# Peptides against a protein of PDB entry 7UQJ, part 214

Target 1, 160 residues: chain A of PDB entry 7UQJ
Amino acid sequence: PELYQNFNITPPRGVLFHGPPGTGKTLMARALAASCSSDERKITFFMRKGADILSKWVGEAERQLRLLFEEAKKHQPSIIFFDEIDGLAPVRSSKQEQIHASIVSTLLALMDGMDNRGQVIVIGATNRPDAVDPALRRPGRFDREFYFPLPDVKARFKIL

## One batch from the design tools (peptide; made by RFdiffusion4, then SolubleMPNN)

Design b2_p21_8_s3 (from b2_p21_8, 11 letters changed)
Fold by OpenDDE base, seed 2:
Structure b2_p21_8_s3 (fold): chain B 160 residues (1-160), chain C 160 residues (1-160), chain D 160 residues (1-160), chain A 21 residues (1-21)
Amino acid sequence: as target 1 above (160 residues)
Amino acid sequence: as target 1 above (160 residues)
Amino acid sequence: as target 1 above (160 residues)
Amino acid sequence: MTRLEKIMAELRKLMEIAKNA
C-alpha cells in the first residue's frame, strides 16, 4: 500500500500470468506469496481452479467468489490465485452461457470493489490469455500480464 | 544403459512428481527435458493431461496411450510427461470404473514393455500420490518419487 | 553431493538465469531455495547484486566474495544468488577493467574451488548472458543456463 | 543437497541414463 500510495500508483488489483502449461505460473504465484510473507507479516494464499468453481458450485459460484474475496480481505495481506482463469471467465462472445456471464460480472464487481487500500492481490493464471474476457484485462483488474514462456530448450538443458 | 547396467540397476522407466498443486512439477519436468537435450541431442518432450486422455478419448484412451509411447519411442531420446496422472490412473478400489482399469492396465503394459535400452523417460505428476494406483508405483514403472513441497515460509527466512 | 557422486556426475556449481529484466529470475531463484528447503533441511540463501559488490566494496570485492563463499559453505546446504552478475563479471574483452578481471578471477577460483561434495549452488542472474565472461559459462561453473523470456511489455512496465 | 537438487540430480541421472541407453 504505502509504496503505491507514495508514488500515486494505483496498486495492481490483478496480475495475469499467461503462457504454455507447466511454465511455472502457479509456482511463481506460490513463490510470490512465500516471498512476500515475513515472520511479522504472513501473506495468506488462496488458490482456486477456475474450472472447479464452475463445476463444483453450479449456481453458487458467485457466492463462493464473494466468500473467497471476503475471506481474503479478512486475512490481509493476501493473494488470491486463480489457476486456469479462462475456465472461470471465458470470452463473453459465446452467447449461450448466462452462467459464465454472471460469474464474470461477479468477479469484475469483486475486483472493482476491492478497496484501493486493500492488501489483496489477485493472480489469474491461464494458458490462453485471449480466452480471458477482455473486461478482466482492463485497468484496475488484471491490468498486469506476465508471460511465462516455455523455458527455451537451451535454458532447460542447463538445469540438469 | 551402461551406468545402470554397470550397477545392475534396472533403469527407472518412470518418475513420480508429487506435491501440492503449483509446486513446479510440470515446470520441473519441462526443465528436465530441456536440461537433458543438447544442440546435438535434442530430447523430445510429450505432455498429456491425465484427465484429458480420459475425457477426450473415451474408448480410444488405450490407443492414444499406445500411439504416444510409439511416437515417444520413434523420437528418442524422449520424455513423456503425464500431468495429473491420478486422473488417468486412479486407485482401482473404486469398484465401478472398468474404463480406468483398462487404461491403467494399458499404461502398465506400456511401461513394462519399454525396452530397457529405450531412451524414453515417463514422468507422472500428481497432487495426490496416494490416489495413484500402487501398481504404477512398483519397480520398473514409477519407481522413483520426487516430492515437491510448498515453498515453505521457513525456506524464505533463510533467503531473506 | 551423494547423488552426484553416486552417478559420477560433477554437480552443477552454477546456474545462469538469463532473460530480460523483470522476467522473474530473482523470484525463481528464491522459489528454488524455498522449494529445496524442508523443515529438517533448511537451505541458506545468500543474495548479492553484482553491481553492489563492485560499487560498495571497491578494493574489497574479492574478499567479500571469499567471505560469501565461506559463509555459504559454513551454512550448507546453501544457495548463492548473484543478481545482475554481468555487472560483476563482464566479458574480459574490455581492456580497462583490471578490477573486473580480478573479481572474475576470484569468482572463477571460488567456483572451481568448491568441493564437489559441497552443497553450495550458485545462481547468477543476468539480462545479458553475452555480457557474462565466457569463462564463467564453462563446465563446472555456470554450466547451466535458464532463459526467462519477456513478460509482455505491458506487465513489465507496471512491476518496475 | 536440496530437495530440488536431489530431484535435479536424480533426473539428470535418469536423463543421462536415457541418453546413454
Scores: peptide ipSAE 0.025, ipTM 0.408, DockQ to the pose 0.329; fails the geometry check
Fold by OpenDDE base, seed 4:
Structure b2_p21_8_s3 (fold): chain B 160 residues (1-160), chain C 160 residues (1-160), chain D 160 residues (1-160), chain A 21 residues (1-21)
Amino acid sequence: as target 1 above (160 residues)
Amino acid sequence: as target 1 above (160 residues)
Amino acid sequence: as target 1 above (160 residues)
Amino acid sequence: MTRLEKIMAELRKLMEIAKNA
């Protein structure tokens, strides 16, 4: 807390995990949640797929995002993990611009509206960081990015 | 080849990775592909999402499955990884029975029709093993199952 | 036990995670430990930094390694994770040759002395696999290697 | 064998089978 206050650095509330599919982004988020949980401090882990929020909650996606953040706030300390966050907040393509813009705007407002005192971390995972709305990648939102490279085939995994 | 022929054991062609979302099923499949690749024997890794095959290729899902298996056969040794395989081959629910039955039937035929001489492994990943058609879980198909548990918070990470 | 005995395959006792700093080696080791734990089988995870063993335990590093392996054996099934294992077992540089040789020799003996019946896995992580003593990378020790490639350079992972 | 060791062992076995097939 104090170190971030002294440098006027808004503590990063959002972490973007990006890299090819199946590089362990989701596993990493779960492992982080588990590693930060103690017997005294259980971290509540919320997982949502970006595409599921868009497809299952047609017309209610904004409300479901609000409910998710409220529930995460109620169960602090908590992690919200958005898998396939590019599916939730794609870079504006013309035909679905209004619906996507509203969902993105809601997510932006929810990330901005998290009080600095909240023990809620938001992790977004994507295979396409450039397909995530740049507004989500600004300071105070997903301002930390973590690339998950492919296990390079060239590294000789000798399974002897 | 010879050892499996002698014991009349159908070599397992398919492995089912199951467990909660983000437990590293896809990462494990990639790590396996990488670990089994040497400079002398590169394993070709094919990844498909079950839902993508069903949704993107409406009416061509069977053809795309055939092409995938042909391409995997052409690039032997190879791994075909189906993420969300329950989305490709859901347990027969009444109303979409014909399309799902055709896709499942095609996948079954492709798994059965892999010659024992083929260096093609099929890995299916699901969060719901019970939602995978039981026909795919029979010997000669996905006959080995691996559960990926949640990183249980109760794993006492003693950092001593 | 039995399956490895029948094939005269020495069960892999050690896994080397290598790749640039911040590629998730440590987190993968934790995720693996957590993923292997069930309610019925808790895996005990021990974490040590190679440099810390060398620097904090000057003259006692061998004893601390023995104690670590004994404790891991007592808390089976267990994982010993050595972060920065190149700091524990650097390729022989001239002036510290004797002390490093003793520590390496102790680690080799401990890895070799793990009975095949032991449910202790050793994971070493390094940024410099070529800086790890080749004796540790031989069969029966760190005989499996996993490369963690860089994120493409631009995504500076600040976990602050 | 840990669950991971079992998984890795079986997967190696599968890959050996695939390599030797």
Scores: peptide ipSAE 0.007, ipTM 0.380, DockQ to the pose 0.296; fails the geometry check
Fold by OpenDDE base, seed 1:
Structure b2_p21_8_s3 (fold): chain B 160 residues (1-160), chain C 160 residues (1-160), chain D 160 residues (1-160), chain A 21 residues (1-21)
Amino acid sequence: as target 1 above (160 residues)
Amino acid sequence: as target 1 above (160 residues)
Amino acid sequence: as target 1 above (160 residues)
Amino acid sequence: MTRLEKIMAELRKLMEIAKNA
């Protein structure tokens, strides 16, 4: 509730940050975690890279996703940030379909299993929203999208 | 032409950004893309990580490089940014020579095939210029090198 | 000495930067390197990612660590920054114990072998201090820990 | 002070606080 009030959004299960790489998606996800963290209420921030979950955990990616969501639930309020989520949940391309499909299906089930009252926000970051499985972009999942434009030079040099 | 005029450099085919990781190489590449983008003339910025091209596209890395260069040519003026290019084009070390050699040879051929009049700049970023195949650092390829020092605190804080 | 005086700390062999990913641990390590670099005395900054040392150097990670520490010693004052050090020195989990244990033991030995008068600082960055082998967190190793909170949004949005 | 200078100043301050704590 309060975490969602701080976002002024009807509680999404997931937020998709999309835009060019290093536009600050990861940085914003962290800034959001920090803004929602008060001295009284620290938000636990979990971060995983999509490709790392696939590569480090060949055959255990599903289990690692489950553990991540369980840990996030235990440490709520929490943010799960998937950097490069298109690496985890690429659009179902024919030749690697089964392993990616099972990871995507697990992520879908985990997002669907998140009670809307849970203080867990999932943030996915991608450079290619069209490369993220459309099933993840449906209502009750990554149903809020934030475009991170290439900061105009003015914005970026004011940021940097 | 105009993109190269903005750099005040005789049109390199490639620019090597080298220096310690996160000195702002990726950020500078994007800031350059943004600075060279006007409201009238947007520069398309393509970014790939060297290790991702190798790892995601086992056996198709060459094809993905070709597609990337074709897409950059279609969307010119454009910047192709290879982050961690030493991951794509490691110095030819004996034991993994063939696959890396074919990717390097493809990248060389693609850079050599870039018409000097094309409004495509290739930016490679590395922490280890000595770990980049010397063939990529020859004239007509990554023939301009920019050292990103660990910015002295003064320089970095003026840049960032 | 002077490098340690600039930190106003009894010379740690190692500093652990822990906190959520991209809270600026890597950025801080670099900014520290830059702040301690004067025009007269440049600090050499070595950066390695924990997972890269494991993945790039299968069977040579120990040698690469030795070379890194030797190079840092040659170029002192220097900072060795291990990004994602939990990737190098995960808590001894049963199934990959031997290879990780040897890398951890090598890193321990290298840190223990650092003369306290050497102008080499080792900075480890992790999102999961509890996933770093406790042996690395003992006195004379990563015995100073700095928590990088998610910078409050005020700090970060004033920064971004 | 650039934004990063402010970050770094704040992070230095945090590091000083963490040293003095």
Scores: peptide ipSAE 0.000, ipTM 0.284, DockQ to the pose 0.131; fails the geometry check

Design b2_p21_8_s3 (from b2_p21_8, 11 letters changed)
Fold by OpenDDE base, seed 3:
Order: C-alpha cells, then sequence, then structure tokens
Structure b2_p21_8_s3 (fold): chain B 160 residues (1-160), chain C 160 residues (1-160), chain D 160 residues (1-160), chain A 21 residues (1-21)
C-alpha cells in the first residue's frame, strides 16, 4: 500500500498469474498476501474459483461478484484471488456465450469501478491466458501478467 | 472427548462451518483434528466433497456415505469433514430433487443413527448455509454453526 | 537412476496413490517431491487434475498431456502428479467412451514412451482405483499402488 | 509404525531409488 501511494503508482488493480497447472499461482498469491500483511496492517485474502462461480452461482454469479468486490473494498487492504479465471471469464466468442458474457461484463465493470485509491488487488490465475477474455487484460484490469514456470519443488516450499 | 463426557454435554455431532470461499473452513477442520489428536489418542480425519460424491458416486452415493460413517465409527475418535456440503445436501426443493433427496435422506439417517457416545464429529463446510437442507441444521445434526469471516492472510498462516 | 539400473529393476514410471478422499495423497506427493529435492538436485513438480483436463481441454487434452510429459522430461528429475486420475483415465467401458478412450490412449502412450532412464515419476491419485483403466495399472505404467488409509491427523502434519 | 508410516517409508525409499537411478 504505502509503496504504491508514495510513488504515485496506480497500484495494479489486476495481476494475471499464468502458467502450467500446479505451478503455485495460488500459493504465490497467498504468500504475497502474507508477506504484505503486518500485525498492524492485515491484508484480507479472498479466494474464488472461476468454474465454481459459474456452476454454483448460476443466475447469481454477477451478484456474487459484486458482493465479493464490495466485501474486498470493505476489508481493505485486500486481495481477491480468482483461481482458474478462464473458467469465469472465458473468451466471449466461446459457444456458451450469454452467461459467460454477462459474468465477464460484470467482472469488467467491477474492475473498472475500483477507485484508484482502493487497496484491492485482484489476482487472476489461469493455465490458459489466451482463454481469458482480452478485455480483462486491458489497462486498469489484469494489466500485469506473471508467467509461472514449472517451479522446482524446493522453491515452492520456501513460499509456504 | 473427555471434556464433553465430563460435562454430560452431548458432543455436537454436527458442526456447520459456513462463510465465504477460501476462509479456511477446511484448514480449521484439519487444525481442530490436529489439535485434538495426541500421541495417545489419534483423531482420524475423513474428508469428502459434496459435489464429488454426487458426481463420482451416482447411484452409489448412499452406500458411500454409509461406508464413510461406518469407517468413521470404526476409527473413533474421528472427524468427518464434508467440504461443500451444499453440493451434497442441497435444499430438497431444488429442481434436481430426487437424487438429492435420497442422498440427503441418507445423510440425515446417518447423523441421527450416530450413537450419542460415538466420538464421531461431522463437520460440514459451505459457502451457502441457506443452500443446505434445513433438516440437516436441526438438533442432533449440524446443530452448531460457525461463521468463518474472511480471514486476514496472517491469521490463516498461523493455523498451519 | 543408478539403483534401478544396478538392480535391473525398471524404475516405476507410475505410482498409483489410492484411498479414501482427503487421505493426503496430494500432500504425500508434494512431500515426496520436497524430500527428494536438494539444493543441488531440484525436482520439478507438475500437478494436473483429471477432471480439469477433461473439462478444460476438450479436444486439446491429448496435446496438453503430450506437452506436460515433454515439459516434465525437459525438467528432469520431475514428478507428474495427476490428482483424480480416475477422472482423466476412467475405465474405457464407461458410456462416455470415445473422448475418454482417446485421452487414456494418449496417457498410455506417454507412459510407455518414457525412456527407462528418464527421471520422470508419474503419480496418479484416485479415490476409486477400480475406476482407473486397467491398462494404466500394467507394468511400466502405474505398476506400483499405494493404499492411503485414513490417516490420523497427526501423521498428516508430520508429512508437511 | 502405522500403516501410513510404512507406506511413507516405502514411498520415500522408492523416491530415493528414483533419485539415485
Amino acid sequence: as target 1 above (160 residues)
Amino acid sequence: as target 1 above (160 residues)
Amino acid sequence: as target 1 above (160 residues)
Amino acid sequence: MTRLEKIMAELRKLMEIAKNA
């Protein structure tokens, strides 16, 4: 928080973690949250799975996303981690268009609607960056991308 | 175990952990199992996912639940943890009624059939407590509910 | 390599972890990877979920498996962990035959195509060993099977 | 040694063999 505020750097609202499955994207997101959390300033970590939101929240997915972002905003500083974001925000041109398009549109609006001063970081993790709607990868959204190569196992355990 | 026996408090057979996804419900269930486990008295921890039981055990779900409870009873003291119990025991009035109703009825019967002296604790975790059949939330079943607020990241790492 | 070569024992290319859900199959696979990893020899750990490969990679599953094995071979010594391998490699006689048969056939070919000197271990985890195609359980594939009984919770934490 | 500990020991042995192979 402080570092981004002091440098007048708009904190990246969205970070895309991409790489092979099991590369520790989720672990890294948690480790980042932990490392940025002090006794004085606790970071609230939210986790959602893309496919879970689609399947469990049919018809309520938009509302649940809104509630998630509201809750994250209420509990700032916070991290929203979307695991398997390609499951939530698939490319709009995929044949299952309408439901996905609505959810993606909601996520776009939520990311765009985050105040520049909001200490809410959104981390999306995917194994398929190309399956993520390009609109989510635009500036002010998931505009930073980090490739997670296959980690050696030891590097993974140092992050826990 | 001892504390519940000494106080003549019927150990809560069922505990519902509810709260947003990623709040550490599963972690807490494991931590509880670990903390209650000594070298002299080892707690056996069983874990099942609601949706996995439905999808993987189509037509065998009732039998698998029975086997799970029998095994848990055999390995007392034990914890049965149902992750995403709303996926296993959805509200009976949901349009996918019959298969769900049978599984829920089996789970109800298994929870009711636990002897009061049985050292089997059933922990259900859900993100949607209202999606759990109200019959499961009655006395002698999941009669204790614990809300898992969004943990700060630091609090989560202290539980591991 | 050396010990298997000296004993003329074909190194087990595949290990099947089977047992009830939540018995720590995934945890054990990770712990093994960690324990075998030194500063000098880092083991690369790959993780895939069977159902995720089927659902996410419809039509690309074979290619993704090939890429996974190629990458694992490139980053030797490596472990490929398939969680819920029964979801990826179900019994061929199941009514959803063709897609599953193709993926299973690819996995068979990849396991067979591993050079005997390759430091790639494939670990499959399942809750249903009988739901895994018997062809995968033949010599040179998942030819070693480990039953994960319900661990006491304390034993699980010693593995982390 | 619990059955799990035996399995773990066997798995460790297998992994050591695999590492040394």
Scores: peptide ipSAE 0.000, ipTM 0.246, DockQ to the pose 0.308; fails the geometry check

Design b2_p21_8_s4 (from b2_p21_8, 11 letters changed)
Fold by OpenDDE base, seed 1:
Structure b2_p21_8_s4 (fold): chain B 160 residues (1-160), chain C 160 residues (1-160), chain D 160 residues (1-160), chain A 21 residues (1-21)
Amino acid sequence: as target 1 above (160 residues)
Amino acid sequence: as target 1 above (160 residues)
Amino acid sequence: as target 1 above (160 residues)
Amino acid sequence: MTRLEEIMEELRKLMEIAKNA
């Protein structure tokens, strides 16, 4: 509740941050975690990279996702941030597609199993929303999308 | 032409952004793409990571590079940004060296095959210019180098 | 000496930067390298990612760490920055745990072997200090810890 | 701009600073 009130967003199960890399998606997810953390109530921030889910968790990715969601639920209020969630998108190898499909299916099930009353927000960041499985973008999952445009170059050149 | 005029650089086939990570190389490449985009003429920005070229495209890296350059040529004006191009640098395993050498050779051939009249800029970003194959740094390839210094700490501490 | 005087810290063998990713740990390590570099005396900045130590240096990680510390010693004053040092933390595979334990053991030995009179600083950055081997956090290793909070969103808004 | 978009833009600029710093 309070987390969602601070976001000024109807409680999404998931928020998709999309936009070019280096546009602040990861940083935003973190700043949201910080801004929603008070001295009295710290938000627990969990982060995984989509590529790490595929490469590091080969054969245990589903289990590691389950553990991640369980930890996030135990440490509420919490944010689960998936950076490079498009990195779940397979390199077009048949065996990687099947493993990827299973991981995506597990993530879908975990997001569907989240009680909207829980103070767990899932943030997915992608550079390519088109490479994110459309099933993840459905209502009750990553049903809110925020575009991270490239900063106005004029503003950037003053900062650089 | 116009893209190169905005860079104040004789039309390089490639620009090497070098400097420590988190010095804004990727950001600058994006900012350049944005600054060179007008409302009338958007620059198409293609990005690949050197490590992804090695790991994700095992057995098809050369083909994916060719496709990338073909797409960039079709969508002119365009920028091809290779982030972590030093990530092409082999882990010293004999089999990875051979695959890497083939990928580098393909990239060299693609850069050599670029018509200087094309509005395609290739930007390589590296943290270690010494780890970039010297053949990539020759005239007609990454023949322009920009050092991204660490910003003045005094400026940073005001920003942090 | 001078490097440590600029840090206002009793000469640590290692400094652990911990805090959420994108809080500027890597940036700060780099900023420190820049601030401690004069026109007359440049600090050599070496960077490795914990995940790269595990993945790229499979079978040679210990040797590459030794070479890194030797290079840092030759190029004093120097900073060795380990980004994502928690990425040394194994994905729970028995074989990766053993390799990881050996790599950590090697890093411990290298840090223990550093003369505190040397102008070599080791900075480890982690998002999860709990995932860093406690042996690395002992006196004479990463015995100084700096928390990188998410910048106050309000403070950030004024800087941008 | 929603406050979130402002925060996003600011955080983007901070990542830029953090990338550029």
Scores: peptide ipSAE 0.005, ipTM 0.258, DockQ to the pose 0.139; fails the geometry check
Fold by OpenDDE base, seed 4:
Structure b2_p21_8_s4 (fold): chain B 160 residues (1-160), chain C 160 residues (1-160), chain D 160 residues (1-160), chain A 21 residues (1-21)
Amino acid sequence: as target 1 above (160 residues)
Amino acid sequence: as target 1 above (160 residues)
Amino acid sequence: as target 1 above (160 residues)
Amino acid sequence: MTRLEEIMEELRKLMEIAKNA
């Protein structure tokens, strides 16, 4: 409830941050986690890279996702941040496609299985929202999308 | 001697920076390198990613580590910064485990072989200090650890 | 013409940004894209990571490179930014060497095939200019190199 | 402002937008 209220969004199970690299998606996710954390109420921030889920956990990625969601639920209020969530998209090798399909299917099931009363928010970040499985972008999953534009020329000239 | 004095640390062979991603570990390592470099005394800063050591140098990673340490020794005073040093931890595929074990073993031997009088500091950065081989965290290796907390809400609001 | 004039460089097909990680190579590439874009003339900024080209597109990387260059040409004026372009360098496994050699060969051919009158600039960023295939650094490819030094101690102390 | 501070300020603005979104 409060965690979702602090986002000023109807309790999404997931929020997709998309935009060019280094537009602050990861920093925003962390800053949101910090802004929602008080001295009394620490938000647990879990971070995973999509590519790490695939590469580091061959055959264990589904289990690691389940464990991640269980741990996030245990440490509520929690944010699960998937950086480079498009990295869960299948690499078009047939065996990897099956593995990726299984991982994405597991993530879908985990997002669908989250109690709306839970204080677990999933934030996905991608540079390629089109490379994110459309099933992840359906209602009750990553149903809120925030575009992180490149800073305007004026803002960039301030960075320059 | 002076390089270690500039860190205000007893000459560790290694310093482990750990904390959440984007807490400034890499920036701090670079800033330390810069702060220790004067116009008269340039510090040579070597940076490697743990994942790159494993992935880019299949069967050559041990040699590349040796060359890195030799080059760092040649260009003293030097900092070797291993970003994502937990990326040297074995991915649990048997063949990769053996390769990783060999690479970690090589890194251990290189750190153990460093003369304490040398002006080479090794900085490791990780988001998962628990995923760093405990052998790397023993005395005479990464025996100093610095936690990089997420910026406080105030610091994040200053960043935000 | 104007895009190249805005870079104040003779129309290179490619510019190599090299230097330590987080020295602002990616940010500079984006800032250049922004500074060259006006309200009237939007620059299309394409970003790819070298490692992603290799890993995400096994057997399709050459096609994806061709598509990227075609799309950049279609959306002129354009910048193609290859982050971690050294990630296109062969991982010295024989099968990967052949794949990498093919990808690098494709990139070379695409850079060579660019019309100098086109408003497509290729920016490569690397932390290891020595790990970039020397063929990419030849005239008519990445023939301009910009070193991104670590910020001076003063600039770093302002960041610290 | 350091380049980092400027990035941080832009991120701040984005966060304010995201908070108000």
Scores: peptide ipSAE 0.013, ipTM 0.283, DockQ to the pose 0.087; fails the geometry check
Fold by OpenDDE base, seed 3:
Structure b2_p21_8_s4 (fold): chain B 160 residues (1-160), chain C 160 residues (1-160), chain D 160 residues (1-160), chain A 21 residues (1-21)
Amino acid sequence: as target 1 above (160 residues)
Amino acid sequence: as target 1 above (160 residues)
Amino acid sequence: as target 1 above (160 residues)
Amino acid sequence: MTRLEEIMEELRKLMEIAKNA
């Protein structure tokens, strides 16, 4: 906390993991949650799939997002991991504007409403970062991006 | 090669990676493919999702499986990776028995039809090994299983 | 490069991943290697087990380490991953002082001999960070440490 | 900083080093 305050650096609240499928985005998020948990400080890890929130909770996606953020806040320090976040917050396209706009607006408000002191990190994973609404990629939201390339099969894993 | 011949051990043709979602099954398969590829021996990596084969190729799933195995055989040494293989070869349930039975039978035949000398490894990944047809888990098929637990994360994975 | 120069931050050359077995240390190292490789910049990943270097190369461990670092330097940008590094560089104990001291001294010299501009990252993984010689944990070597706790998930990686 | 934030920042730095190396 204090180190960021002294340098006027807003701690990243949101991290976007992007890259092809099977590059370890979900695994990295889990491993990060694991690595940051100590015997004294247990981190709570929440996982949701973007498409599952839309398909299972048609018309209640906004409420489910709010409940998720409230539960994460209650169990701080916490990580919220959204797998396939491009399914949850797609770029606003003409045909289903209202439902997608409401979900995006809710997620934006929830990420903005995290107090600067909140020990909640939000990790979004996508195979298509350009399919995620650009408003989510602004400062105070998913303001850090990590590319997960395919382990290039040409990456000479010289297991000597 | 020789070590397996001397001990009358049939080299494993199929490997089942099982464990919760986001445990790195797909990443491990890719990393293995990359690690086994040398400058002298490039390994070809084929990836398919079980659900995608069923949804995209309704009525042609058997043909697509055959083409995949032929292409893998043509590009030996090869790895075929099936992500979400429980979606491709579910345990025989009463309601869609015929379609699933045909796909399972085709995959069984393709795995059995790999000659002992074929440098094709098949990796199946599933979150639910018990949802995969037991016939696929027999000797000469997915006869080796690797459990990918959640990176044990003291992070209370509240999978709510 | 430039970002680290402007802040007088020596780029970390060595990273220690420590924590109980099955916490994803090796998996994280592989995922990092994969994530850092782009289409334009392929990263070469070298994996060694500490105990394997000692057991397979009795009396040649120093030479094997040198060859490993030379090969990593030749294929920059590179990651060298030592699994079970406590087996390679144990804390100096009285009974096998000379052999272990030579290996530790060689590894120290190799890590120190990486020019600040070298695009070689060394990742050590251990279950017992206190069993690693403290000289390896000094600035310019394994100067960053990541704890991978056992998390409450009873899922023992049965790597069968 | 939470240990999580520290680890993430350190992993970020590592990934940046690996990308910019």
Scores: peptide ipSAE 0.013, ipTM 0.422, DockQ to the pose 0.209; fails the geometry check

Design b2_p21_8_s4 (from b2_p21_8, 11 letters changed)
Fold by OpenDDE base, seed 2:
Structure b2_p21_8_s4 (fold): chain B 160 residues (1-160), chain C 160 residues (1-160), chain D 160 residues (1-160), chain A 21 residues (1-21)
Amino acid sequence: as target 1 above (160 residues)
Amino acid sequence: as target 1 above (160 residues)
Amino acid sequence: as target 1 above (160 residues)
Amino acid sequence: MTRLEEIMEELRKLMEIAKNA
């Protein structure tokens, strides 16, 4: 808190990790949580998969997101890591099911409702940053983006 | 070759990376491929997901595995990385469909059939090493295992 | 200890991670630290930037290095990670300031003075392996090297 | 041997195999 306050930098509420599969997005999020945890100040790490929230909780996904953010706030400092966030918050289309639109709206509201004083960092990971709803990529949400490029194995990746 | 020959150590044909999700298994496999590639000697990196081989190619999964190993041999030195290998080769149970048993048997045969002179390393990654068929974990197959624990937040990061 | 003793292999005291910026060198070092920490055996992770040691402690850099190694020994098993080690230990030139030569000499002595029985691993990361003093790359020091190739991502890492 | 040392040594062996293969 103090370091961010001293620099008048609004702590990033949301960070988007994007890049090809297996570039260490999830590992980095965990390593960040680990590196920021001291003996005196443990960071609580919450992990969810975007697709799992939709598939397991189609009717309760909003409630599960609210509970997740409440629990993260209760156990602050905390990190919420969404793996495959493009599965949770796909680009808004006119054909988008009301369920998906409502979940995105809930996530937006939860990110907006995190007081600047909250020690909750949200990390979204995706292989497809362009598939993430642009509303999530606005200031106060996932407004920091980190690209995780493939280690350039000059090796011909034949993804057959 | 020479160093392993000098120590009478059979080069591990298969390496199992196991540990919780997002512990860098895929990143390590890519980093290894990258680290072993020089400008003069490029390593070819093949990546497959175990579940994708089953889901996309239920009737051709054996053929796809054979083609993968043939292509890896043709482009040696090479690494074959199987992400979620427990999805490809689950523990054999009496209730397991013949298809799964046949795929496992094909993978076993392909690993056994790799000449010790072949410059093909197979890396399997899983979150559940106990869900991998023990036959794959025998000498000459995935006989080397590396655990990727969660970055234990318990690591005392003294940021001095 | 036992496995290295059984193979008469001197455990690498130093590992050099080299490759372009953003290739996951720091991430890998953290992941390794994490992967080696068990519930029973915690690894202590120390991180320093090479340039920071020179810039912050121009007159005390040697003392700070000694203290770092003493603390790492006290908290073994431990990892010392030097990010940007080329900033700490540039190639010795006839025009190199005595200060830099003395710091390099101190680091050499500290790495040489680590008893083979010490559970302290030193990881140096650099973008310029050829800018690292060759004396550091000798056996018993940074005698293991891992290349982290660029992901061919033309993506301008705007570290904002 | 620390698990790190084991991992690093085995990774090194793998790398050497891949380089020298």
Scores: peptide ipSAE 0.005, ipTM 0.391, DockQ to the pose 0.229; fails the geometry check

